# Designs tried in a protein design run: peptides against a protein of PDB entry 6B4E. Part 172

Target 1, 295 residues: chain A of PDB entry 6B4E
Amino acid sequence: TNFDKISKMFWHYKDKIAQIKQDIVLPIKKADVNVRNLLSRHKRKINPKFGQLTNSNQQLFKIQNELTQLINDTKGDSLAYHWILNFIAKAVVHQAETEVRVKPESALPLGKLTLYLLVQFPELQELFMARLVKKCPFVIGFTCEIDTEKGRQNMGWKRNNENKWEDNTSYDERMGGILSLFAIITRLQLPQEFITTTSHPFPIALSWHILARICNTPLNLITNTHFVILGSWWDAAAVQFLQAYGNQASKLLILIGEELTSRMAEKKYVGAARLRILLEAWQNNNMESFPEMSP

## One batch from the design tools (peptide; made by RFdiffusion4, then SolubleMPNN)

Design b2_p27_6_s3
Fold by OpenDDE base, seed 5:
Structure b2_p27_6_s3 (fold): chain B 295 residues (1-295), chain A 27 residues (1-27)
Amino acid sequence: as target 1 above (295 residues)
Amino acid sequence: MLDLEEFNKYIEELVEEAKKELEEFSK
């Protein structure tokens, strides 16, 4: 694991967020009134659709089609197109922070929708990744100290209007929700219509990076959150990860479930305890995956 | 603005890095 590279990657996306604001978000405010009106209408139509997802593939396809049409309506103006994609990127992550946070299995329909959009609209990919890294650096295996304000900000901690940090449980749940979504995306198969024409934008190899980089993270930087997001990842992708990499996957799962938890046992992290339970379930041939969606 | 080609190259490099690490890890 090259931590310098990871840090460089992290700051690259931080810069991208700034660029997005400068080149997309702010300029649209000065755009033609007709364009601004179009985007306002589309924003209002798009935003609720993520909450309309269910465990139904039929509903998923409906929403996919509706979003596709709405996004296509903006392609006549490059700035408008990128603006709407950036909005979608933000909305998807927000959905992970709110809905997936409390119902992890909802990551599956959200992930399927997101993956479809990422392939259908490739320009969404970097916008989405930048937003993910900003909100949840764990998606690229980045970790820094959180004993400073800047450190907490870098790791995605939020402050309220009174400048008070969110509580640990809230942070853990948000990170878990975002990571669940990303994990699901990495383990999903491409939609049938894209399998032969497009490569997976965020393949299962990126899950490897998450786990491997966390395993190699200095122990003094490991927190309860690391174990929480590993548990979230486990629920979302462990079965498929094992299918993809076999013995190599098994070794890595043992490293996070047994070795890493053991090394941090003195801390008595609740997240670590849960991860041990997941490991034990797997050892007893009781590893579970999210249920498949209905037709 | 964001460069799609550059991003795709970046992801490909990450994937290749992961593959290399996997190979080394299997030993």
Scores: peptide ipSAE 0.415, ipTM 0.892, DockQ to the pose 0.888; fails the geometry check
Fold by OpenDDE base, seed 2:
Structure b2_p27_6_s3 (fold): chain B 295 residues (1-295), chain A 27 residues (1-27)
Amino acid sequence: as target 1 above (295 residues)
Amino acid sequence: MLDLEEFNKYIEELVEEAKKELEEFSK
């Protein structure tokens, strides 16, 4: 693991967020009133779609088609198109922070929708990754100290209007929700219509990086959140990860579930305890995945 | 605007890096 490289990646996406604001978000505010009105209408139509997802593939396909049409309506104006994609990127991550946070299995339909959109609209990919890294640096295996204000900010901690940091539980749950979504995306197969024509934009190899990089992170930087997001990842992708990489995956799961938890045992992290339970369940041939969606 | 080609190359590099790490890890 090259931590210098990871750091550079992290700051690259931080810069990208600033660029998006400068080149996409701010210019739209000065755009023609007709464009602004169009985007306002589309925003209102798009935003509720993510909450309309269920465990039904039929419903998923309906929403995919509706969103596709709405996004295509903006392609006549490049700036409008990029703006709506950026909006979608933000909305998807927000949905992970709120809905997936409380219902992890909802990551599956959300992930399927997101993956479809990422392939259908490739320009969404970098917008989405930038937003993910900003909100949850764990998606690229980045971590830093959180004993400083800047460190907390870098790791995605939020402050309220009174400059008070969010509580640990809230942070952990948000990170878990976002990571669950990303994990799901990495382990999903492309929709049938894309398999022969397109490569997976965020393949399972990216999950490898998350786990490997966390395993190599200095122990003094490991927090309860690391174990929480590992647990979230486990629920979301462990089964498919094992299918993809076999013995290599098994070794890495043992490293995070056994070795890493053991090294941090004195901290008595709740997240670590849960991860240990997941490991034990696996050892007893009881590893579970999210249920498949209905037709 | 964002450069799709550049981003695609970036992801490809990450994938290749992961493959190499996997190979080393298997030893």
Scores: peptide ipSAE 0.403, ipTM 0.889, DockQ to the pose 0.855
Fold by OpenDDE base, seed 1:
Structure b2_p27_6_s3 (fold): chain B 295 residues (1-295), chain A 27 residues (1-27)
Amino acid sequence: as target 1 above (295 residues)
Amino acid sequence: MLDLEEFNKYIEELVEEAKKELEEFSK
């Protein structure tokens, strides 16, 4: 693992966020009033749809179609189109932070919707990745020290209106929610309509990077959050990961579940304890995945 | 604006890197 490379990737996406603000978000504020009105209406229609997801494929398809139409309505103006995609990217991540964090299984319908949109609208891909990395650097296996304000900021910690950092539990849950979503996306198959025409934008190989990079992270930088997000990933993608990589996957799961937890045992991290339980469940042939969605 | 082609290439490189790491990990 080349951590210099990972750091460069992290800062690359930070730069992308800045570019998005300058090239997409700010210019729209000065755009034609008709364009602004269009986007305002669309934003109001789009935002509720993520919360309307259920474990129903029928509902998913309905929402996919509705969003597709709304997004297509903006294609006449390139700036408007990119703005609405950026909005969607932010909204999806926000949904992960709020809903998935408390109901991890909701990552499945959200992930399916997101994957569909990523394929249907390829320009969404980099916008989405940039937002993911900003909010949850763990998605690319990046970590840094959090003993400084800048370090915490880099790792996605938030401050409230009183300039106080969020509590550890809140941070852990948010990171877990976002990582769950990403993990789901990486392990989902492309919709049938795209399998023969398009490559998966964020394939299961990206999950490998997450696990491998965390395993190679200096131990002094490993926190409870690392174990929490590994547990979230496990629930979301471990079954499919094993299917994809077989023995190699097994070895890596043992490394994170046994070796990494053992090395950090003195810290008595709650997240590590949970990960150990997941490992033991797997060893007892009780590895579970999220239930499949209904028709 | 964002370059789709450049991003796709980036993802492909990451995927290839992962494959290589997997192969090395198996040794």
Scores: peptide ipSAE 0.418, ipTM 0.894, DockQ to the pose 0.872
Fold by OpenDDE base, seed 3:
Structure b2_p27_6_s3 (fold): chain B 295 residues (1-295), chain A 27 residues (1-27)
Amino acid sequence: as target 1 above (295 residues)
Amino acid sequence: MLDLEEFNKYIEELVEEAKKELEEFSK
C-alpha cells in the first residue's frame, strides 16, 4: 500500500470539492432567475424522494423514474444540470448519515437508487465520489491522525455551534452509515438495462482497497471507527465480496477480523469486538446479508 | 467544470491497482 498515493487521492477530491463550489455552486447564484427558480422547485421535489425509499422494488422504480424526469428537465442548461447532480450527491450522502446510520439495511434501496443514477447520469459519479471522500475518507482507505484539529477535519469530524467536536458515537455512526452505502454500491450489479452497455462506476475492487488499505494502516492510527466501518462494510458486502474474490477474499476477511482485531486487543474497542463476532458467525457458516427487496 | 473522461480514467487506474494488489496478495 502506497500511502503517499492515497493521500494524493484524498487531496485530489478535496480539490474537486473546491472546484465544484467555484464552477457550479457559486455561478448558479448569478444565473438567470428562471433557472434559479427551476432549480429551487426541483430541489424541493427531489429531496424528499430519498426518504421515501422502502424495501419495495416497485417504490424504487417509481422514484427512479421521477428523479430521471426531474434531472432530464435540467439538461438544457449545463450549469443547471451539474448543479442538480451535485445537489443529489449531497442529498444521498446526507441520507446515509441520517437514515442508514440507524437502519443499516436501508442502504440497499438507497444504494440501488444511487447506482442507477450514477449510470444514468455519468456526470454524477465524480460529484458523488468527491462528496463521499470529504465526508468519509474511509471510502478510499485514507486515514490520518486525529490529534489535531486539521486531522479531525480531514477525517470528517464535525463541530457543533459551540465549536465542540461531535461525540465518538455520533462520528462512528455517521461513518458507518456512509460506508454502508458505499459498500452496497460496490457490490451491487448494474441494473439489467445497463449491464451490457456500461461498466460499473464503483466496482467491488474499490471495496478491496478499503479493506487492504485499512489492514496496512499504521496501528497507531487505527481507532474504534476503523473497526466500526469494517463491521458496517461486512454487513453490507462481505457475502458478495467472498463471491467475487473467493480465497483471496477469505484471507483478507481473516486479516481484518482476526489479525487486526488481535493486534489492537489491548484497546478493547467495541467495534473490534463486534467485528470478531461477525468473523465467528462466518466461521460457523452463519454469515448474513441484508434481506433482498420485495417486488 | 469537471471532466468525466478524466474521472473515468482515474477510476480505471484504481481498479487496475486493486487487481495488481490482489495478485500480489495471492503470493
Scores: peptide ipSAE 0.413, ipTM 0.892, DockQ to the pose 0.859

Design b2_p27_6_s4
Fold by OpenDDE base, seed 4:
Structure b2_p27_6_s4 (fold): chain B 295 residues (1-295), chain A 27 residues (1-27)
Amino acid sequence: as target 1 above (295 residues)
Amino acid sequence: MLDLEAFRKRIEELVKEAEKELEEFSK
């Protein structure tokens, strides 16, 4: 693991966020009133759709089609198109922070929707990755110290209006929610209509990086959050990860579930305890996956 | 402002890196 490379990746996406603000978000404020009105209407229509997802594929396809149409309506104006995609990227991550954190299995329909949109609208991919990295650097295996204000900010910690940091539990849950979504995306197959026409935008190899990079992270930087997001990843993707990489996957799961937790046992992290339980369940042939969606 | 090709290349590089690590991990 090259940590310098990971750091460069992290800051690359941080720079992208700044660029998005300068080149997309701010300019739209000065755009033609008709464009702004269009985007406002579309925003209002798009935003609730992510919460309308259920365990139904029928409902998923309905929402996919509706979003596709709404996004296509903006293609006549490049700035508007990129703005709406950026909005979607933000909305998807927000949905992970709010809904997935409390109902992890909801990551499946959300992930399917997101994957569809990522393929249908390739420009969404970089916007989405940048947002993910900003909100949850764990998605690329980035970790820094959180002993400083800047460090916490870099790791996605939020402050309230009183400049108080969010609770550890809140942070852990948000990170877990976001990571669950990303994990799901990495292990999903492309929709049938895209299998032969395009490559997977965020393939399972990216999950490999998450786990491997965390395993190689200096122990002094490992926190409860690392174990929480590993547990979230486990629930979301462990079964498919094993299917993809076989023995190598098994070895890596043992490394995170047994070795990493053992090395950090002195800290008595709750997340680590849960991960141990997941490992034990697997060892007893009780590894579970999210239920498949209904027709 | 976005470069799709450059982004895809970045992802492909990550995939290749993972594949290399997988091979090394198997040794």
Scores: peptide ipSAE 0.664, ipTM 0.955, DockQ to the pose 0.911
Fold by OpenDDE base, seed 5:
Structure b2_p27_6_s4 (fold): chain B 295 residues (1-295), chain A 27 residues (1-27)
Amino acid sequence: as target 1 above (295 residues)
Amino acid sequence: MLDLEAFRKRIEELVKEAEKELEEFSK
């Protein structure tokens, strides 16, 4: 693991966010009034769709179709198209921060929807990744110290209007929610309509990087959050990860579940304790995954 | 602003890197 490369990747996406603001978000404010009105209407229609997801594939397909139509309506104007995709990227991550954090299994329908959109609208991929990295650097295995304000900001910590940092629990839950979504995406199969025409935009190999990079992270930088997001990842993708990589996957799961937790035992992290429980469940042939969605 | 091909290349490189690590990890 080359952490210099990971750092460069992190800052690449941070720069991308700034670029998005300059090239997409700000310019649209000066766009034609008809375009602005169109986008205003569309964002109002799009935003509620993510909350309408259920454990029903039928409902998922309905929402996919509705969003597809709404996005397609913007393709006549490149700036409008990119703006709406950026909006969607932000909305999806926000949904992970709010809904998935409290109901991890909701990552499955959200992940399926997101994967569909990522394939249907490839320009969403970079916008989405940039937003993910900004909000949850763990998705690329980036970690920095959080003893400084800048460090906390880089790791996605939020401050309220009174300039107070969010609680540790809140941060952990948000990071867990976002990572759950990403983990789900990495382990989902492409929809049948795309499986022969395109490659997976964020394949399971990206989950490998998350785990491997965390395993190689200097121990002094490892926090409870690392274990929380590993647990979130585990619930979301461990079964499929084992299916994908077999013995190598098993070895890596043991490294995070046993070795990493053992090395940090003195910290008595709650997240580490949970991860240990997940490991033990696996050892007892009781590894669980999210239930499949209904028709 | 956005370069889809460049982005996909970045992802592909990550995939290749993972595959290499997997191979080395199996030894």
Scores: peptide ipSAE 0.664, ipTM 0.955, DockQ to the pose 0.890
Fold by OpenDDE base, seed 2:
Structure b2_p27_6_s4 (fold): chain B 295 residues (1-295), chain A 27 residues (1-27)
Amino acid sequence: as target 1 above (295 residues)
Amino acid sequence: MLDLEAFRKRIEELVKEAEKELEEFSK
């Protein structure tokens, strides 16, 4: 693991966020009134769609089609098109921060929808990745110290209107929600219509990086959040990860579940305790996945 | 502003890196 490379990647996407603001978000404010009105209407139609997801593939396909049409309506104006995709990227991540946070299994339908959109509209991929990295650097295995304000900011900590940091539980849950979504995406198969024509935009190899990089992270930088997001990842993708990489996956799961937790035992992290439980469940041949969606 | 080809290349490089690490990890 080359942490310099990871750091450069992190800042690349941080810079991308700034570029998005300058090149997409701000310019639209001065765009033609008709364009602005179009986008306002579409935003209102798009936003509730993510909350309409259920454990139903039928419902998923319906929403996919509706969103596809709405996005296609903007393609006549490149700026509008990119704006709506950026909006969607933000909305998806926000949904992970709120809904997935409290209902992890909701990551599955959300992930399926997101993956579909990522393939259908490739320009969404970089917009989405940038937003993910900004909000949850764990998605690329980036970690820095959080003893400073800048460090906390870099790791996605939020401040309220009174400039007070969010509580640890809130942060952990948000990170877990976002990471769950990303983990799901990495382990999902492409929709049938894309399997033969398109490569997976965020394949399972990216999950390998998350785990491997965390395992190689200096112990003094490891926090409860690391274990929380590993647990979230585990619930979301461990079964499929094992299927993908076999013995290597097994070794890595043991490293995070046993070795890493043991090294940090003195901290008595709640997240670590949960991860140990997940490990033990696996050892007892009781590793579970989220339930599959209904037809 | 966005370069899809460049982005995909970045992802491909990550995949290749993972494959290399997997090979080394199996030793």
Scores: peptide ipSAE 0.665, ipTM 0.955, DockQ to the pose 0.888
Fold by OpenDDE base, seed 3:
Structure b2_p27_6_s4 (fold): chain B 295 residues (1-295), chain A 27 residues (1-27)
Amino acid sequence: as target 1 above (295 residues)
Amino acid sequence: MLDLEAFRKRIEELVKEAEKELEEFSK
């Protein structure tokens, strides 16, 4: 693992966030009033859609179609189009932070919707990735120290209005929610209509990087959060990961579940304990995945 | 602004890197 490369990647996306603000978000504020009104209306229509997801494929398809139409309405203006996609990227991540964190299985319908949109509107991909990395650097296996304010900011920690850092539990849950969504996306098959026409935008190989990079992270940088997000990933994608990479996947799962947890045993991390339980369940032929969606 | 082609290339490179790591990990 080349940590310098990972760091460069992290900062690349941080720069992209700044660029998005300068090139997309700010210019729209000065755009034609008709464009601004259009986007305002569309934003109001789009935002609730993510919360309307259920375990129903019918509902998923309905929402997919509705969002597709709304996004297509903006294509006549490139700036408007990119703005609405950026809004969607932010909204999806927000949904992961709020809903998936408390109901991990909700990552499945959200992930399916997101994957559909990523393929249908390819320009969403970079916008989404940049937002993910900003909010949850774990999605690319980036880790830095959090004993400084800048370090915490880089790792996605939030401060409240009183300039107080969020609680560890809150941070862990948010990171877990975001990572669950990303993990789901990486292990989902492309929709049937796209499987022969395009490659997967965020394939399962990206999950490999998450696990491998965490395994190679200096132990002094490993926190409870690392184990929490690994557990979240496990619930979301372990079954499919094993299917994809077979013995190599198995080895890596053992490394994170057994070796990494053992190395950090003295810390008595709750997340690590949970990961050990997941490992043991697997060893007892009881690895579970999220339930499939209903028709 | 955004460069879709460049982004796709970045993802492809990550995939290739993972594949290489998988091969090395098997040794």
Scores: peptide ipSAE 0.664, ipTM 0.955, DockQ to the pose 0.904

Design b2_p27_7_s1 (from b2_p27_7, 14 letters changed)
Fold by OpenDDE base, seed 1:
Formats: sequence, C-alpha cells, structure tokens
Structure b2_p27_7_s1 (fold): chain B 295 residues (1-295), chain A 27 residues (1-27)
Amino acid sequence: as target 1 above (295 residues)
Amino acid sequence: SSLEKLLKELEEELEKLEKENSHLFPY
C-alpha cells in the first residue's frame, strides 16, 4: 500500500471541499433573488425524499423520478445545478450518519437511489466523494493519528456547541453508517438502463482498496473504529465481495477477521470481537446479507 | 474527470496489490 498516494487523495478531496464552498456555496448567497428562491423551494422538496425511502422498489423509482425532475429544473443555471447536487451529496451523507447508523439495512435503498443519481448526474460523483472523504476518511482507507485536534478533525470527529468532542460510541456509529452506505454502493449493479452505456462510478474494487489499506495501516494507528467500520462493511458487502473476487476475497476476509483482530487482541476492542463473530459465522456457512428490496 | 483519473489509478493499484499478494491470491 502506497500511503503517500492515499494521503494525496485525501488532501485532494479536502481541497475540493474548500473549492465547493468558494465556487458554489458562497456565490449562491449573492445570486439574484429568483435563483435563491428556486433553490430554496427545491431544497425543501428534495430534503424529505431521502427519509421517504422504504424497502420498496416502487417507492424507490418514484423518488428517483421526482428527484430527477427537481434536479433537471436547475440545469438552466450551471451554478444552481452544482449547488443542488452539492446539497444532495450532503443530504445523502447526513442520512447515512443518522438513519443508516441505527438501521444498517436502510443503506440498501439509500445506496440504490444514490447510485442512480451518480450515474444520471455525473457531476455529483466528485461532490459526493469529497463529502464522503471529509466525513469518513475510511472510505478511501485513509488513517491518521487522533492525538491532536487536527488529527481528529481530519478523521471526521465532530465537536458540539460546547466545543467538546463527540463520544467514541457516537463517532464509531456514524463512521459505520457512512461506510455501510459506501460499501452498498460499491457492490450494487448499475440500473438496467445504464449497464450498456456507462461504467460503474464506484465499483467493487473500491471495497478491495478499503480492506487492503486498513490491513496495511500501521498497528499503532488502528483503533476500535477500524474494526467497527470493517464489521459494517462486512454486513453490507461481504457476500458480493466474495462473488466478485472468489479465493482472493476469501483470503482478504480471513486477513481482516482473523489476523488483524489477533494482532490487536491485547486492546480488547469491542469492534474486533464483533468482527470475529462475523468471521465465525462465515466459517460456519452462515454469512448473511441485507434482505433484498420488495418489488 | 479528476475522479475518473483517480479510479484508474486505483485499478492499477489493485492489479499491483494482486500481484504483490499473489501468494494470498492464487491465480
């Protein structure tokens, strides 16, 4: 694993977040009243759509169509279009932090919706990835120390209104929720209408990179959170990952489930214990996946 | 796009990782 390359990718997306603020978010505040009113109305219509997802494909298709129309209404103004896509990117990640955190299986409908939007609106891809990396650097296998304020900020730790860091459990759960969403996106097939015309924007290979990069992370940087997000990834994508890479996938799952947990056994991480249970379930031919959506 | 370039680099990295870990990844 080339950690210099990973670091460069991390900082690229950090710079992209700064650019988005400067070139998209701030200029809209100075836009004409008609554009601001349009975007305010669209924001109010778009925001509840993510919470309206269910385990129904029919409901998913309805929401996809509604969002597509709302986004297309902004294409006449490039700045407005990019602003609404950035809003969507933020809203999707926020949904992962709040809903997927407490109900991991909700990542499936959210992931399907997100993948559709990423293909339908290619400009969303970089906006979404930048938001993911900002909130959960684990999506690209980036890790740094968290002994400093800057280190914690880089790893996506939040402070409350009293300037206190969030508790470890809250951080772990949020990271798990975001990683679950990303894992689902990487293992989903493209919608039928796009399979012949478009390549997958976030393919299953990105899951490979997450696992491989975590396995190669210096042990002194490995925390309970690493095991929590690996467990979240496992629930979301392990079955499909094995289907994609076969024996190679199996070796990597053993590496994270057995070897990495064993190397960190002295820390007694709760996340590591859970990952061991997932490994044992797989060894007993009881690897579970999220239930498929209803018609 | 910048993202497409990064994804291509990641694919190359995957191929390299597979080669370097060929003992873990029986071809």
Scores: peptide ipSAE 0.019, ipTM 0.552, DockQ to the pose 0.098; fails the geometry check
Fold by OpenDDE base, seed 5:
Structure b2_p27_7_s1 (fold): chain B 295 residues (1-295), chain A 27 residues (1-27)
Amino acid sequence: as target 1 above (295 residues)
Amino acid sequence: SSLEKLLKELEEELEKLEKENSHLFPY
């Protein structure tokens, strides 16, 4: 694992967020009133769609079609198009932070929707990844110290209106929710209509990178959050990860489930205890996946 | 230390796994 490369990638996406603000978000505030009105209407129609997802493929396809139409309506203006995609990227991540954190299995319909949009609208890919890395650097296996204000900010910690940091549980849950979504995306197959024409934008290899990079992270930087997000990843993708990489996947799952947890045993992290339970379940041939969506 | 040894062993295993699976990484 090359940590310099990971750091460069992290800062690339931080710069991308700043660029998005300068080149997309701020210019729209000065755009023609008709464009601003269009985008305001579209935002109001788009935003509730993510909360309308259920464990139903029928409902998913309906929402996919509705969002596709709404996004296509903006393609005549490049700035408007990119603004809508950036809004969607933010909305999807927000849904992971709010709903998936409480109901991890909701990552499946959200992930399917997101993957569809990422393929249908390739310009969403960089916007989405930049938002993910900003909110949850774990998606690229980035870790830094959180003993400083800047370190906490870099790792996606939030402050409230009173400038107080969020509690550890809230942070862990948010990171788990975001990582669950990303893990799901990496393990999903492309929609049938794209399989022959498009490569997967965020393939299962990105899950490999997350696990490997976390395992190779200096132990003094490993926190309960690392184990929480590994557990979230496990629930979301471990079955499909084993299917993809076979024996090599098994080795890596043992490294995170046994070796990494053992090395950190003195810390008595709750997330580590859960990860050991997941490992033991797998060893007992009882590895579970999220239930498939209904027709 | 025992911890340093364990870290080294893990790093070596991870590097091996990454190398063995390099063909699966399009990046």
Scores: peptide ipSAE 0.027, ipTM 0.635, DockQ to the pose 0.191
Fold by OpenDDE base, seed 3:
Structure b2_p27_7_s1 (fold): chain B 295 residues (1-295), chain A 27 residues (1-27)
Amino acid sequence: as target 1 above (295 residues)
Amino acid sequence: SSLEKLLKELEEELEKLEKENSHLFPY
């Protein structure tokens, strides 16, 4: 694994976040009052839509159509359009940090919605990836030390108002929620209307990168969080990953489930124990996936 | 070791995937 390349990617997206602030977020605050009012109205209409998702495809399609219309209403102003897409990117990641965190299977409808929007509005792709990498560097298999303040910040740790770091469980759960969403997106098929005209913006190959990069991460940098997000990935995408890559997928699943967990056994990570249970379930022909959505 | 062999194979697959998806890896 070329760690220098991964680091460059990480910093590219960190720079992109700074650019988004400079070129999109700050300028809109000084924009015409009509534009600001439009965006305020649209933000209020858009924000609740992500929480309105259910396990119903019918509800999903309704929300897709509503969001599509709301986004299209902004296309007449490039700055407004990019601002609303950046807002959506933030809102989707926030939904992963909150809802998917506590209900991992909710990643499926959220992922379907997100994938639709990513294809329908290609400018969302970089905005979304930048937000993902900022919040959960694991989505590109980036890891750094967390014994420094800067390292923790880079790995997406939050501080409270008292300048205390969030607890390990909260961090693990948030990372798991975000990773579940990303994993789902990578394993979903494109909507039928796009399958012949567009390539998948975040294909299953990105899941391969996550797993392989984690396996190649220096063991001294491996934490419980790595195993938690691998478990979250497994629940979200392992079945489809095996379907995509067959025997090569199997090798990689064994590598993370058996070899990586064994190498870290002395740490007694709870995430590693869970990952072993998932491996054993698979070995017993009982690999589960999230329930499919209803019509 | 078996693990070292697997890691090497995975690195080769990663390089292939990175080339195939170069548009996602701007560096």
Scores: peptide ipSAE 0.028, ipTM 0.696, DockQ to the pose 0.841
Fold by OpenDDE base, seed 2:
Formats: structure tokens, C-alpha cells, sequence
Structure b2_p27_7_s1 (fold): chain B 295 residues (1-295), chain A 27 residues (1-27)
């Protein structure tokens, strides 16, 4: 694993976040009142849509259509269009941090919606990826030390209003939620209408990168969070990952489930224990995936 | 796009990682 390249990618997206603030978010605050009012109305209509998702494809398609229309209404103004896409990127990640965190299977409808939007509106792709990397660097397999304030910030740790770091459980759960969403997106097939015309923007190969990069991470940087997010990834994508890469996938799953957990056994990480349970379930031909959505 | 370039680089990295880690997959 070329960690220099991963680091460069990480900082690229960090810079992109700064650019988005400068070029999209701040300019809109100074935009015409009509544009600001339009965006405020659209924001209010868009925001609840992510929480309206269910395990129903019918409901998904309804929301897809509604969001598509709302986004298309902004295309006449490039700045407004990019602002609304950035808002959507933030909202999707926020939904992963809140809903997917407590209900991992909700990643499936959210992931389907997100993938649709990423294909329908290509400009969303970089905005979304930048937000993901900022919030959960694990999505690109980036890890740094967290014994410094800067390291914690880089790894997506939040501070509360009292300037205290979030608790470890909250961090682990948030990272798990975000990674679950990303993992789902990587393993989803494109909607039928796009299969022949568009390549997958975040293909299953990105899951391979996550796993491989974590396996190659220096052991002194491996934390409980790494195992938590691997478990979240496993629940979200392991079945489809095995289908995609066969024996090579199997070997990589053994590396994370058996070898990596064994190397870290002295730490007694709860996340590692769960990952071992998932490995054992697989070895017993009981690998489960999230239930498919209803018609 | 910048993302497409990054994805291509990631694909190349995947191939490299597969080759480099082949020894970790003795089975």
C-alpha cells in the first residue's frame, strides 16, 4: 500500500472542502435574495426526504423523482445547483451518522438513493466524496495517529460545545454508520436505466481498497474503530464482495477476520470480537446480508 | 474529472495491491 498516495488523496479532499466553502457556500450568502429564498425553500423540501426512506422500492422511486425535480429546478443557476448538491451531500452523510448508525440496514435504501443521485448528477460525486473523507477517512483507507488534536480532527473526531471530544462509542458508531453507507454504494448495481450508458462512480473495487489498506496499516495505528468499521462493512458488503472477487475476496476476508484480529488480540477490542463472530458465521456457511427492499 | 482520475489511480493501486499481497494469500 502506498500510504503517500492515500495521504495525498486525503488532503485533496480536505482542500476540496475548503474550496466548497469558499466557492459555493460563502458566495450564496451574498447572492440575490430570490436565489437565497429559492434555495431555502428547496432545502426545506429536500431535507426530510432522506428520513422518509423505507425498505420499499416504490417509496424510493418516489423520493428519487421528487429530488430529481427539486435539483433540476436549480440548474438554471450554476452556483445554486452546486449549492443544493453540496447540501444533499452533507444531508446524506448526516443521515448515515444518525439513522444508519442505529439501524445499519437503512443504509440500503439510502445507498440506492445516493447512487441514483450520483449518477443522475455527476457534479455530486466529488462533493459527496469530499464530505465522506472529511467525516470518515476510513472510506479511502486513511489512518493517522489520534494521540494529537490534529490527528483526531483528521480522523473525523468531533468536539462538543464544551470543546470536549466525543466519546469512543459515539465515534465508533458514527464511523460505522458512514462506512456502512459507503460500503452499500460500492456493492450496489447501477439502476437499469444507467447500466449501458454509465460506469459505476464508486465501484466495488473501492471496498477492496478499504480492506487492503487497513490490512497494511501499521499495527500501532489500529484501534477498535478499525474493527468496528470492518464489521459494518462486512454486514453491508461481504456477500457481494465475495461474489465479485471470489477466492481473492475470501483471502482478504480471512486476513481481516482472522489474522488482523489475532495480531491485535492483546487489546481485547470489542469490535475485533464481533469481527471474529462474523468470520465464524461465514465459515459455518451463515453469512448474512441486509434484507432486500420490497417492491 | 478529478474524481475519475482518482478512481483510475485507485484501480491501478488495486492491481498493484493484488500483486504485492499475493504472498499473503498462500491459499
Amino acid sequence: as target 1 above (295 residues)
Amino acid sequence: SSLEKLLKELEEELEKLEKENSHLFPY
Scores: peptide ipSAE 0.020, ipTM 0.547, DockQ to the pose 0.096

